# Peptides against a protein of PDB entry 3EFO, part 55

Target 1, 262 residues: chain A of PDB entry 3EFO
Amino acid sequence: SQLADLYKSCETDALINFFAKSAFKAVLHQPLKVIREILVNQTAHMLACYRKNCASPSAASQLILPDSMKVLPVYMNCLLKNCVLLSRPEISTDERAYQRQLVMTMGVADSQLFFYPQLLPIHTLDVKSTMLPAAVRCSESRLSEEGIFLLANGLHMFLWLGVSSPPELIQGIFNVPSFAHINTDMTLLPEVGNPYSQQLRMIMGIIQQKRPYSMKLTIVKQREQPEMVFRQFLVEDKGLYGGSSYVDFLCCVHKEICQLLN

## One batch from the design tools (peptide; aimed at target 1 Y50 S61 I64 K70)

Design b2_p21_6_s4 (made by RFdiffusion4, then SolubleMPNN; from b2_p21_6, 6 letters changed)
Fold by OpenDDE base, seed 3:
Structure b2_p21_6_s4 (fold): chain B 262 residues (1-262), chain A 21 residues (1-21)
Amino acid sequence: as target 1 above (262 residues)
Amino acid sequence: SDFLIDFDEQGRPVGELPSPV
């Protein structure tokens, strides 16, 4: 059917880019609450339409996602949790305006990375390999106290250090004896010169080269105050200011779809 | 093909959820 073909042709990254720009344009004329409601409704309506007209019959207890849109909900939730759309006084007007302007000019690939960052377990680096480590899901559940992770979303880069990070890696990266000695005020890694340090720097370079904006590095220690900022980029988790987790959003969407199809 | 997400009695999704990663 024509409708089925339409869904097959849908690209989630393009849709998110469109929805983001549309929403960010709408903030100039509509209340944020209304915009968020529209986005949720649009998501639910699209999926409800698919379930009704395209999908094979399934139990009401199931959420049906076309393969082309299977990651639409997670991205949509990320969009909804963006500071531009959040109605929180803790979010500065400057930051909101800045991100709005940036996204309005982003291409599909840029917005995709922006809304769902890369999270790399660099503590697992093989110094003999030239390949980038495989990214993990953006959730605290994927972090470990013994781990070191690099996060990048095209605008920001974070190096997150677990409280129990291996001293040898700390020494290799920072040339200091322990976690406590790491200076989190630095925005550049020291040139230690060992293979691990070199590889990490290479990875950071590769990530930076693929992006149009310069990303400043922020060093984050687990359980220190700046970690709260970092955790906001773990987009699958619940937001600091009441934003929905990915899980909660799926529940919400599923519920709304069921209501639409009753 | 379609991706199906199951929900438990409490309305929580079950299983591995779709992710860009």
Scores: peptide ipSAE 0.723, ipTM 0.973, DockQ to the pose 0.883
OpenDDE base, seeds 1, 2, 4, 5: peptide ipSAE 0.722, 0.722, 0.719, 0.722; ipTM 0.973, 0.973, 0.973, 0.973

Design b2_p21_7 (made by RFdiffusion4)
Pose (drawn by RFdiffusion4):
Structure b2_p21_7 (pose): chain A 259 residues (1-239, 243-262), chain P 21 residues (1-21)
Amino acid sequence: SQLADLYKSCETDALINFFAKSAFKAVLHQPLKVIREILVNQTAHMLACYRKNCASPSAASQLILPDSMKVLPVYMNCLLKNCVLLSRPEISTDERAYQRQLVMTMGVADSQLFFYPQLLPIHTLDVKSTMLPAAVRCSESRLSEEGIFLLANGLHMFLWLGVSSPPELIQGIFNVPSFAHINTDMTLLPEVGNPYSQQLRMIMGIIQQKRPYSMKLTIVKQREQPEMVFRQFLVEDKGGSSYVDFLCCVHKEICQLLN
Amino acid sequence: SAKEVLEEELPTVYDMEELEE
């Protein structure tokens, strides 16, 4: 009968999986604007209830989120930015209908990765003694012109290359000497390489391991290349609203529920 | 993991005046 126990026991990934499927089923029944509004308001409602009933007294300039829901807003914003709940500019209806379908079948492990892609820094890789590098936030702010990154959501795998990308690596991977020597349209498996091209293929394997679909590798050269598609998977950035924007929005309506 | 990194870098209490600035 205590609300504190309800919240202390929640799981964001499980909640996100439900909201996503619930919203994606509703796309075939209600205006998308109506669906997104329900999502945002339910999110503000859950947090406002915690604020007025469980949270110890705190200043109004603060937005209080339970531990169980610490990253719930970030993921909810990712759902709202997803092309299924978004619109016309680019992204075919065939792409939307397809993604809408893929999510309807997903387990928790799949939806977690689908809505928050995994961004791995590759240029800072420890050679032959690896075990998959620490992940980095899904934002352009964590990309470096000197860096090479791996981004995966379970369906797509992007190998991102910066402009001042170390030629040493571009050689040990693409077997070509320089950055401007790589052609994106040749997105096939590169072998050779003794220390790195192997350590990279090692992590590309470990990533695919638990994943049902074999991912489509897409190489991205930084500055004005296909990169536009890649930017979509940096879900923390604005690309809908940014993570911070959404957070700013939820607090407004949480306050609107004046308490 | 990605989620663990996100949980480590974010707080449970946000100061809205700092974020608006």

Design b2_p21_7_s1 (made by RFdiffusion4, then SolubleMPNN; from b2_p21_7, 9 letters changed)
Fold by OpenDDE base, seed 3:
Structure b2_p21_7_s1 (fold): chain B 262 residues (1-262), chain A 21 residues (1-21)
Amino acid sequence: as target 1 above (262 residues)
Amino acid sequence: SMMDVLRAELPTVYDIDELLA
């Protein structure tokens, strides 16, 4: 069908960019609550249309996504959880304005990275390989106390250190004997010069490459206060300021689809 | 890209009852 072909040809990344810019433009003229509702509604309508016209019959309890749009919900949730669209007094007007302006100038590639960060388990690095480690989804469930993770969203870069990070890796990266000795005030990694350090630097360089902004590095220790900032970038988890988890959002979207179709 | 990773990992079908359990 023509509709099926349309869904197959859909560029979800471009769509997310469009929704983001549209929403962020609307912030100037509409209440945030309305904007969020519109975004959810648009998501639900697109998926409802697919289910009605393209998808095979399925149980009402199932959420069915076209293959081309199976990433749509997670990115839409990320958009909804962005500080620009959150109605919280803790978020300053300046911060909202700043991020709004940034996104308004972002292309498709930049915006998708901005909304859903890259999270790399660098503790799994193969120093003999030039390949990047496989990225993991941005959720606390994917972190480990024994791990070291690099997160980047095009604007910020975080190096997250588990409380039980291997001392040998700590030594390799920071040239200190233990987790406790790491100085989190530094914005640059020391030039240790070992293969692991060099590999990490290479990875950081690759991530920084072709990005329009220079990402400042923030070193974060697990269970320290600055980790709270880092956790806000775990976009699939429930946000500190009321944003839903990805799972909650799926349920919300499903509910709305059911309302549209039943 | 992370989108590619997500495409590889995310399903096209969710059982909402299972998610809520």
Scores: peptide ipSAE 0.712, ipTM 0.966, DockQ to the pose 0.812
OpenDDE base, seeds 1, 2, 4, 5: peptide ipSAE 0.708, 0.711, 0.710, 0.710; ipTM 0.965, 0.966, 0.966, 0.966

Design b2_p21_7_s2 (made by RFdiffusion4, then SolubleMPNN; from b2_p21_7, 9 letters changed)
Fold by OpenDDE base, seed 2:
Structure b2_p21_7_s2 (fold): chain B 262 residues (1-262), chain A 21 residues (1-21)
Amino acid sequence: as target 1 above (262 residues)
Amino acid sequence: SALDVLRAELPTVYDIDKLLA
C-alpha cells in the first residue's frame, strides 16, 4: 500500500531532527509538559497508524514497529529526556537555552549523535586495526568494570574508566601505574607514544572529524562523583532527573497505541 | 555509527509483557 511504502521510506533520523527542532521551538511558548505529551502522542499516533494499516496481525501485547522506524522510540525517549524538555530545577535556564540553540542549528547527523551518543569499548582496541571498534548501546549494562569506554555526542567526549580497568591500558593511555594515579582534571591525553595511545588518539580524531564543535575531553573514573555526569549520557537508562528508561518508554508508547486502537 | 548499531540490534517487535517482567 501507499502507506506501507511511506513507512518503508521513512528516515527516522530526519524525523527526530524535525521533532527536536519543533519541540525546542515550542518551548518558547508552550509548557514543557504539553510539549512532552505532544511528542509522545505523535509517536504513538504514527506507530498506531502503522499497526492499523500496515502491520501484520499480532498479539495486543506486542509493540510492532516498521523497520525504518524501529529506532524512533529510543531517539524519542532521548529527546524527551533532554534537559531542554525537562522541568527539573536542577537544570539551569542557561543550560537549557544553550542546548536549545545548539540543536536548533544541528543537521540530521549532528542531532542524531547528540541525542544518542556513540559509546566505544576502547579496551577492546586492536592496535593493528584501522577500524573503529563497534559501538555499544548507551546503557550501564554495556559497561564493564574492567573496561574503558569512549563516549561522544558531538559536544562532549568522555573517557570512562572502570575501577578494574587493566593497568597496562592505563599505563598505555596515561603513563601512570594504576587507576588511582589517573588525574581526572586533565582534558587532554598525554602523548605517551605507544601504539595503544596512538590508536586511541586516532579514534578520538576520527570522532571529532566533521563535527561542528570541538569536543572537550572529560576523563571519568567509575564510582567517582563526575561519573554521574557521564551516566546522563547513558540515554537508554533511567535518567537522573526523572527521565524514563528506554524500556519504560516502550511500555508507555505501547499503552498509548493500544488506547488509540481501542 | 551509533545509529548503525541501533539498527542492527533493535527489533521490530517487542513483547511488552516480557519487557515488564
Scores: peptide ipSAE 0.649, ipTM 0.957, DockQ to the pose 0.892
OpenDDE base, seeds 1, 3, 4, 5: peptide ipSAE 0.642, 0.646, 0.648, 0.644; ipTM 0.955, 0.957, 0.956, 0.956

Design b2_p21_7_s3 (made by RFdiffusion4, then SolubleMPNN; from b2_p21_7, 9 letters changed)
Fold by OpenDDE base, seed 3:
Formats: C-alpha cells, sequence, structure tokens
Structure b2_p21_7_s3 (fold): chain B 262 residues (1-262), chain A 21 residues (1-21)
C-alpha cells in the first residue's frame, strides 16, 4: 500500500529534527504543556495510523512500531525531556533560550546526537584495535561501578568513572594510583603516553571530529555531586525535573494509541 | 552511531504487560 511505502521510506532522524525545531519555535507562542501534548499526540497518531492500516492484527496490549520508526519513541521522549520543553522553575530562562537557539541551527545528525548522547564503555577498549567500542544505551542500568564511560552529545563530553574503576585503567588514563586521586577539576586528560591513553584520546578525537562545537570534557566520579549533571544525559531514565523514563513514555504513547483506535 | 545501536537493540513490538510488570 501507499501508506506502507511511506512508512518504509520515513527517515526518523529527520522527523525528530523537524519535530524539535517545530516545537522549539512554538515555545515562543504556546504554553509548554500544549506543546508537549501536541508532540505526544503526533507520535501516537502516526503509530496509530500504522497499526490501523499497515500492521498485522495484534493484541491490544502490544505496541507495534514500523521498523523505520522503532526509534521514534525514544527520541521523542528525549525531545520532551529537553530543558526547553520542561516546565520547571529550576531551569533558567537563559538556559532554555540557549539550547533553543542551538537546536534551531542543528542539522539532522547533530540534533539526533544532541537528544540522544553517545555512551561508550571505554573500559572495554582494545588497545590493539582502532575500532570504537560498541556504544551502550543511555541508562544507569548500562553503567557499572567497575566501568569507565565516555558520554558525548555534541556539546558536552563526560568521562564517568565508577567507584570501583580498575586502578590500572585509572593509572593508564590519569597517571594516579587510585580513583580517589583523580582530580575532577581538570578539563583535559594528561598526556600519559601509554597505549590505553592514546587510544582514549583517539576515540575522543573521533567523537569530536566533524562536530560544529568543541566539546568541553568533564570528568565525573560516581557518587560525587557532579554526577547529578551527568545523569541528566542518561535520557532513557527518569529525569531530575520530571521527565519520563523511556518505559513510562512507551506506556503513555500506547495508551493514547489505544484511545485513538478503540 | 547511537542511532545504529538503537536500531539494532530496539524492537518493533513491545508487550506492554510484560514491560510494565
Amino acid sequence: as target 1 above (262 residues)
Amino acid sequence: SMLDVLRAELPTVYDMDKLLA
């Protein structure tokens, strides 16, 4: 069917970019609550249409997504959880304005990275390989106390260190004997010169490559206060300022689809 | 890319009863 073909050809990343810019433009003229509702509604309508016209019959308890749009909900949730669309007094007007302007100028690739950060388990690095480690989803469930993770969203770069990070890796990266000795005030990694350090630097370079902004590095220790900032980039988890987890959002979308179809 | 990772990991069908259990 024509509809089926349409869904197959859909570029979800472009769609998210469109929704983001549309929403961020609307912020100037409409209440945030309304904008959020519109975004959820649009998501639900698209998916409801698919289920009605393209998908095979399934139980009402199932959420069915076209293959081309299976990433739509997670990115849409990220958009909804962005500070620009959150109605919280803790978020300054300046911060909202700043991020709004940034996104309004972003292309498709930049915006998708911005909304859903890249999270790399660098503790799994193979120093003999030039390949990047496989990225993990942005959730606390994917972190480990024994791990070291690099997160980047095109604007910020974080190096997250588990409380039980291997001392040998700490030594390799920071040239200090233990986790406790790491200075989190630094914005640059020391030039240690060992293979692991060089590999990490290479990875950071690759991530920075072709990005329009220079990402400042923030070193974060698990269970220290600055980790709270880092956790805001774990976009699949619940946000500090009331944003839903990915699971909660799926539930919300599913309910709305059911309302549309039943 | 993260998009590729998500495409690989995310399903097209969610059992909401199981997911919300």
Scores: peptide ipSAE 0.688, ipTM 0.961, DockQ to the pose 0.829
OpenDDE base, seeds 1, 2, 4, 5: peptide ipSAE 0.682, 0.686, 0.687, 0.684; ipTM 0.959, 0.960, 0.961, 0.960

Design b2_p21_7_s4 (made by RFdiffusion4, then SolubleMPNN; from b2_p21_7, 10 letters changed)
Fold by OpenDDE base, seed 2:
Structure b2_p21_7_s4 (fold): chain B 262 residues (1-262), chain A 21 residues (1-21)
Amino acid sequence: as target 1 above (262 residues)
Amino acid sequence: SMMDVLKAELPTVYNIDELLA
């Protein structure tokens, strides 16, 4: 059917960009609560339409997504959890305004990274390889106390260190003997000069080269206070400021779809 | 890209009852 073809050809990245810009424009003249409700409603309507008209018959307890849009919910949740759309006093007006303006000028690729960060397990780096490590999903469940992770969203870059991260890697990156000796006030990695340090710097360089904005590096130790900021970029988890986890959002969307089809 | 990673890992079908458990 024509509708089925439409879903097959749908570019979800462009759609997310559209929703983001539309929502961020609407912030100027509509309450945030209303904007969030509209976004959820639009998501549910699109998916309900697919289920009704295109999807194979399935149990009512299942959420069915077209292949082209299977990433839609996770990105929509990221959008809904963005500081621009959150009604929390902890978020400054200036920060909201800044991010809003940035997104309004972002292309599709930039907006994707902005809403769903790149998270790289750099503790798995092969110093002999020129390839980036395989990215992992942005959730605490993908972190390890023994790991070191680099997160980037086009605006910020974080180097997260597990409490049990290998001393040899710590020494390789920071030229200090242990986790406790790492100075988190630094915004630059030292030029240690070993292969691991060089590889990490290369990776950081590659990430930066692809983005229009200079990303400041924040070094984060697990279980220290600054980790709370880092955790806000684990977009699939429950947000500190009222944002839902990805799982919770899926359930929410499913419920709304069921209501629409009933 | 992260989009590619997500496309590779995310399913087209979720069993909501399992997610709620």
Scores: peptide ipSAE 0.708, ipTM 0.963, DockQ to the pose 0.841
OpenDDE base, seeds 1, 3, 4, 5: peptide ipSAE 0.705, 0.708, 0.707, 0.707; ipTM 0.962, 0.964, 0.963, 0.963

Design b2_p21_8 (made by RFdiffusion4)
Pose (drawn by RFdiffusion4):
Structure b2_p21_8 (pose): chain A 259 residues (1-239, 243-262), chain P 21 residues (1-21)
Amino acid sequence: SQLADLYKSCETDALINFFAKSAFKAVLHQPLKVIREILVNQTAHMLACYRKNCASPSAASQLILPDSMKVLPVYMNCLLKNCVLLSRPEISTDERAYQRQLVMTMGVADSQLFFYPQLLPIHTLDVKSTMLPAAVRCSESRLSEEGIFLLANGLHMFLWLGVSSPPELIQGIFNVPSFAHINTDMTLLPEVGNPYSQQLRMIMGIIQQKRPYSMKLTIVKQREQPEMVFRQFLVEDKGGSSYVDFLCCVHKEICQLLN
Amino acid sequence: SPLLVKVDDSEPVLPEEFDLD
């Protein structure tokens, strides 16, 4: 009967999986604007209820989120940014209908990765003694002109290359000497390489391991290349609203529920 | 006034400094 127990026991990934499927089913029944509004308001409602009933007294300038829901807003914003709940500019209806379908079948492990892609820094990789590098936030702010990154959501795998990308690596991977020497349209498996091209292929394998679909590798050269598509998977950035924007929005309506 | 984010009984932080771990 205590609300504190309800919240202390929640799981964001499980909640995100439900909201996503619930919203994606509703796409075939209601205006998308109506669906997104329900999502945002339900999110503000859950948090406003916690604020007025469980949270110890705190200043109004603060937005209070339970531990169980610490990353719930970030993921909810990812759902709202997703092309299924978004619109016309680019992204075919065939792409929307397809993604809408893929999510309807997903388990928790799949939806977590689908809505928050995994961004791995590759240029800072520890040679032959690896075990998959620490992940980095899904934002451009964590990309470096000197860096090479791996981004995966379970369906797509992007190998991102910066402009000042170390030629030493571009050689040990693409067998070519320089950055401008790589052609994106040749997105096939590169072998050779003794220390790195192997350590990279090692992590590309481990990532695919538990994943049902074999991912489509897409190489991205930084500055003005196909990168426009890649930017979509940096879900923390604006690309809908940014993470911070959404957080700023939820607080407004949580306050509107004046308490 | 700036908005701060607080997680339960923890110290409040700016949204830009919000940690996901």

Design b2_p21_8_s1 (made by RFdiffusion4, then SolubleMPNN; from b2_p21_8, 7 letters changed)
Fold by OpenDDE base, seed 1:
Structure b2_p21_8_s1 (fold): chain B 262 residues (1-262), chain A 21 residues (1-21)
Amino acid sequence: as target 1 above (262 residues)
Amino acid sequence: PPLLVRVDDGPAVLPEDFSLD
């Protein structure tokens, strides 16, 4: 059917970029609450239409996603949780204005990375391999106290270190004997020169490649105060200012779809 | 019943186990 073909041809990344720019434009003329409701409504309607007209029959307790839109909900939730669409006094007007303008100029690839960061478990690096480690889901549940993770969203880069990070890796990256000796005020990694350090620097370079902005590096120690900032980029988790987790958002979307179809 | 997520006719999984790849 024509409708089935439409869903197959859908480019979710382009769609999210469009939704983001449309929403951020609407902020100037519509209440934030209305904009958020529209975004959720649009998401539910698209998926409800698919379920009604394209999907095979399934239990009402199941959320059915077309393959082309399998990541639509997670990115939509990230968009909804962006500071531009949040009405919180803790968020400055300047910050909203800044991020709004940034997104308005972003291409599809830029907005993808911006809304859903890349989180890499660099503690698993094989120094003999040139392959990048596979990204993990942006959630605290995917972190480990023994791990070291690199997070990047096109604007910021974080190196997160677990409290039990291997001393040999700490030495390899920072040239210090232990976790306690790491200086989190640094914005550049030292050039230690060992294979692990070189590989990490290579990975950072690859991430920075073809990005329009130079990403500032922030070193984050687990259980220290600055970790709170880092956790805001774990976009699948519940937001500091009340934004839904990805799981909660899926439930919300499912509920709305059911309401539309019943 | 708990929500399950499926891509097309694929396996139904819990939201927390749903793969984005």
Scores: peptide ipSAE 0.549, ipTM 0.941, DockQ to the pose 0.916
OpenDDE base, seeds 2, 3, 4, 5: peptide ipSAE 0.544, 0.547, 0.545, 0.548; ipTM 0.940, 0.940, 0.939, 0.940

Design b2_p21_8_s2 (made by RFdiffusion4, then SolubleMPNN; from b2_p21_8, 8 letters changed)
Fold by OpenDDE base, seed 1:
Structure b2_p21_8_s2 (fold): chain B 262 residues (1-262), chain A 21 residues (1-21)
Amino acid sequence: as target 1 above (262 residues)
Amino acid sequence: SELLVQVDDGEPVRLEDFSLE
């Protein structure tokens, strides 16, 4: 059917870009609560339509997603949790305005990365490989105290270090003897010159080359105060300012779909 | 959660096990 073909051809990243820009335009004229409700409603309607008209019969307790839209909910949740759409006093109007303007000019690829960062396990680097390590889900549950992770969203780059990061890697990256000696005030990695350092720099370079903006590097030690900022980019987790976890959002979407179909 | 996620006609999986990749 034409409708089935439409869903098969759907580009979720393009949809998110569209929804983001539409919502960020709407904030100038509509209450944030209304905008958020519209976004959830749109998500539910699209998925309800698929379930009704395109999907095979299934149990009502299941959330059915077309393959083309399987990541729509996670991105939508990220959009909903963006500071532009949050009514929290902790977020300044200037910050909202800044991010709104940024997103309004972003292409599809840029907005995709912006809403859902790339999180790479750097501690697993193969110095002999030119391939990037496989990204992990943006959740605290995917971090390890023994690990080192690089997070990038097109605007910011974070190097997160677990409290039990291997001393060898710390030495390789920072040329210091231990975790305690790492200076988090640095915005650039030292040019240590060993294979691991070079590989990491190469990876960072590759990530940067794909983006129109120069990403500032922030070095973050686990359990130090700046880690709180880093955790805000773990977008699948519950937001600091009341945003839902990805799991909770899926449940919410499913409930809305059921209400639409019953 | 009791919710299962199914992509197209694939096997339903638990929310906690649902992969975006």
Scores: peptide ipSAE 0.537, ipTM 0.933, DockQ to the pose 0.794
OpenDDE base, seeds 2, 3, 4, 5: peptide ipSAE 0.533, 0.527, 0.525, 0.527; ipTM 0.932, 0.930, 0.930, 0.931

Design b2_p21_8_s3 (made by RFdiffusion4, then SolubleMPNN; from b2_p21_8, 7 letters changed)
Fold by OpenDDE base, seed 1:
Parts: sequence; structure tokens; C-alpha cells
Structure b2_p21_8_s3 (fold): chain B 262 residues (1-262), chain A 21 residues (1-21)
Amino acid sequence: as target 1 above (262 residues)
Amino acid sequence: EPLLVRVDDGEPVAPEDFSLE
């Protein structure tokens, strides 16, 4: 059908970019609550239309997504949880203004990475391979105390180290004997020169490549206070300032769709 | 009933197991 073809041609990353810029423009003239409601309604309406007109019959307990929009909900939730759309006293007006202006100038690829970061399990690196490790979901559930992860959103880069991360990797990256000896105040990795260090630096370089901003590196040790900042970028989890987890958001969208169709 | 996510005519999965790739 004509409508089915429309959904097949849909580019979710472009839609998210559009929604983000539209919402961030609306912030100047409309209450934040209204803007958030509009975004949720738009998401629900798009998916309700698909379910009604394009999707095969399914149980009421199922959320039906077209393939072209299968990641729309997760990105939409990330947008809704952005500080620009939150009215919390803990968030400075300067930070809101800064992020608003940044997103307003972002291209499709930039906004995609900004709203949903890359989280790479670098402890699984094969030094004999030049392939990047597969990204994992941005959730605490995907972290491991024995792991080392690199997170990047186009503006910031974090190197997260589990409390039980392998000493040999710590030595390879930082040239120190143990986790306790890692200096988290550094913003640059040392030039250790071993294959693992070189591979990590290569990966960081690839991530930084063709990005409009130079990403500052923050080293984060598990269970230390700065880890809280890192956790804010685990966008699928519940937000510090009341934002929904991805799972909760899916439930919310599903409920809204059901209300529209029934 | 717990929510399941289905992409097109694919198999329904739990939200926590849903693939974004």
C-alpha cells in the first residue's frame, strides 16, 4: 500500500533530528510539559497508524514496530530525557542553553550519536584484529565489574573501568600495577606503546574521526563518585532527574497506542 | 500480560531483549 511504502522509506535518524530541533525551537514559546506531551503523542500516533493500516493482526499485549522505526522509541526517550526538555532546578540554565544550541546545529549523524552514545566493551579487544568491538546497549546491565568500556556521544568520551578489571589491561593502558593506582584526573592516555594500548588509541581515533568537536576524555573508576556522571549517559536506564527507562517508555507508548485505537 | 515488542512480522520479544540493530 501507499502508506506501507511511506513507512518503509522512513529514516528514523532524520526524524529524531527533526523532532529534536522542532522541540528545542518550541522551548522558546511553549511550556516544557506541553512539548514532552506532543513528542509522546506524535510517537504514539505514528505507531498507531502503522498498527491500524499496515501491520498484521497481533495480540493487544504486543507493541508493533515497523522495521524502519524500530529504534524510534529509544531515541525519542533519549530526547525526552535531555536536559533541554527537563525543568529541574539541578540543571543550570546555562547548560540547557548550551545543549540547545549544540543540537540546533547538529546534522543527522551527530544528533544520533548525541542522543544515543556508543558503548564499546574494549576489554574484549583482539589486538590481532583492526575491527571495532560491537557496541552494547547503553545500560548498567551491560557493564561488568571485570570489564573496561569506552563511551562516546560526540561531545564526551568516557573510559569506564570495573573494580575487577584485568590488571594486565590496566598495565597495558595506564602503565600502572593496579586499579587503585589509576589517576582519574588525567584527560589523556599515556603513550605506553604496547599492542593493546595502540589498539585502544586507534579506536579512540576512529571515534573522534569526522566529529565536529574534540571529545574530552574522562577516566571513570567504578564505585567512585565521578561514576555518577558517567551513568547519566547510560540512556536506557532510568534518568537521575526522573526520566523513564527505555522499557518503561515502551510501555508508555504502547498504552498510548492502545488508547488511540480503542 | 507483559509487553512484548514485535518488528513487522517477526517474533515478539521482551523489551529488555529487544535488539536495536
Scores: peptide ipSAE 0.614, ipTM 0.953, DockQ to the pose 0.912
OpenDDE base, seeds 2, 3, 4, 5: peptide ipSAE 0.611, 0.607, 0.608, 0.609; ipTM 0.952, 0.952, 0.952, 0.952

Design b2_p21_8_s4 (made by RFdiffusion4, then SolubleMPNN; from b2_p21_8, 8 letters changed)
Fold by OpenDDE base, seed 1:
Structure b2_p21_8_s4 (fold): chain B 262 residues (1-262), chain A 21 residues (1-21)
Amino acid sequence: as target 1 above (262 residues)
Amino acid sequence: SPLLIRVDDGPAVLPEDFSLE
């Protein structure tokens, strides 16, 4: 059917880019609450239409997604949780204005990475492999105290270290004997010169490639105060300022779809 | 019953088990 073909041809990353720019333009003339409601409504309506007209019959307890929109909900939730669309006094006007302007100039690839960061388990690196480690979901549940993770969103880069990170990896990356000796004030990794350090640098270089902005590196130790900033980039979790987790958002969308169809 | 996610006619999975790739 024509409608089925439409969904198959849909590019979620382009759609999110469009929604983001549309919403960020609307903030100049519309209340934030209204804008958020429109975004949720649009999400629900698109998915409701698919369920009604394209999807096979299924249980009411199931959220049905077309393959082309498999990641639409998670990106939409990230958009909704962006500071530009939040009405919190803790968020400065300058920060809101800055991020608004940044997104308004972003291409599809840039906005995709911006809204959903890449989180890589660096501790799993195979020094003999040229393959990048597979990204994990941006959630605290995917972190481990024994792990080291690299997070990048096109603007910022974080190296997160668990409290029980392997000393040999710490030595390999920072040339210090232990976790306690890591200086988190540094913005550049030392050139240690061992294969692991070189591979990490290569990965960081690959991530930086084709990005319009030079990402500043922040070293983050687990359980230290600066970790709170890092956790804000774990976009699938509940936000600091009351933003929904991915799971909660899915439930919200599902509920609205059911209301539209019943 | 818990919310399940299904892509097209694929298997229904829990949100925590849902793959974004």
Scores: peptide ipSAE 0.541, ipTM 0.943, DockQ to the pose 0.870
OpenDDE base, seeds 2, 3, 4, 5: peptide ipSAE 0.535, 0.534, 0.537, 0.537; ipTM 0.941, 0.941, 0.942, 0.942

## One batch from the design tools (peptide; aimed at target 1 Q62 L63 D67)

Design b2_p22_3 (made by RFdiffusion4)
Pose (drawn by RFdiffusion4):
Structure b2_p22_3 (pose): chain A 259 residues (1-239, 243-262), chain P 22 residues (1-22)
Amino acid sequence: SQLADLYKSCETDALINFFAKSAFKAVLHQPLKVIREILVNQTAHMLACYRKNCASPSAASQLILPDSMKVLPVYMNCLLKNCVLLSRPEISTDERAYQRQLVMTMGVADSQLFFYPQLLPIHTLDVKSTMLPAAVRCSESRLSEEGIFLLANGLHMFLWLGVSSPPELIQGIFNVPSFAHINTDMTLLPEVGNPYSQQLRMIMGIIQQKRPYSMKLTIVKQREQPEMVFRQFLVEDKGGSSYVDFLCCVHKEICQLLN
Amino acid sequence: SHHTYEFNEDGELVEEPEFEID
């Protein structure tokens, strides 16, 4: 009968999986704007209820989120930015219908990764003694012109290359000497390499391991290349609203529920 | 337990939250 126990026991990934499927089923029944509104208001409602009933007294300039829901807003914003709940500019209806379908079948492990892609820094990789590098936030702010990154959501795998990308690596991987020597349209498996091209292929394997679909590798050269598609998977950035924007929005309506 | 995020007078975050993904 206590609300504190309800919240202390929640799981964001499980909640996100439900909201996603619930919203994706509703796409075949209601205006998308109506679906998005229900999602945002339900999110503000859950948090406003916690604020007025469980949270110890705190200043109004603060937005209080339970531990169980610490990253719930970030993921909810990712759902709202997803092409299924978004619109016309680019992204075919065939792409939307397809992704809408893929999510309807997903388990928790799949939906977590689908809505928050895994960004791995490759240029800072520890040689032959690895075990998959620490992940980095899904934002352009964590990319470096000197860096090479791996981005996966379970369906796509992007190998991102910066402009000042170390030629030492571009050689040990693409067997070519320089950055401008790589052709994106040749997105096939590169072998050779003794320390790195192996260490990279090792983590590309470990990533695919638990994943049902074999991911489509897409190489991205930084500055004005296909990168436009890649930017979509940096879900923390604006690309809908940014993570911070959404957080700013939820607080407004939580306050509107004046308490 | 819970997390608090602060806003200024303009309704903007004072600091961007830090978090980790499991």

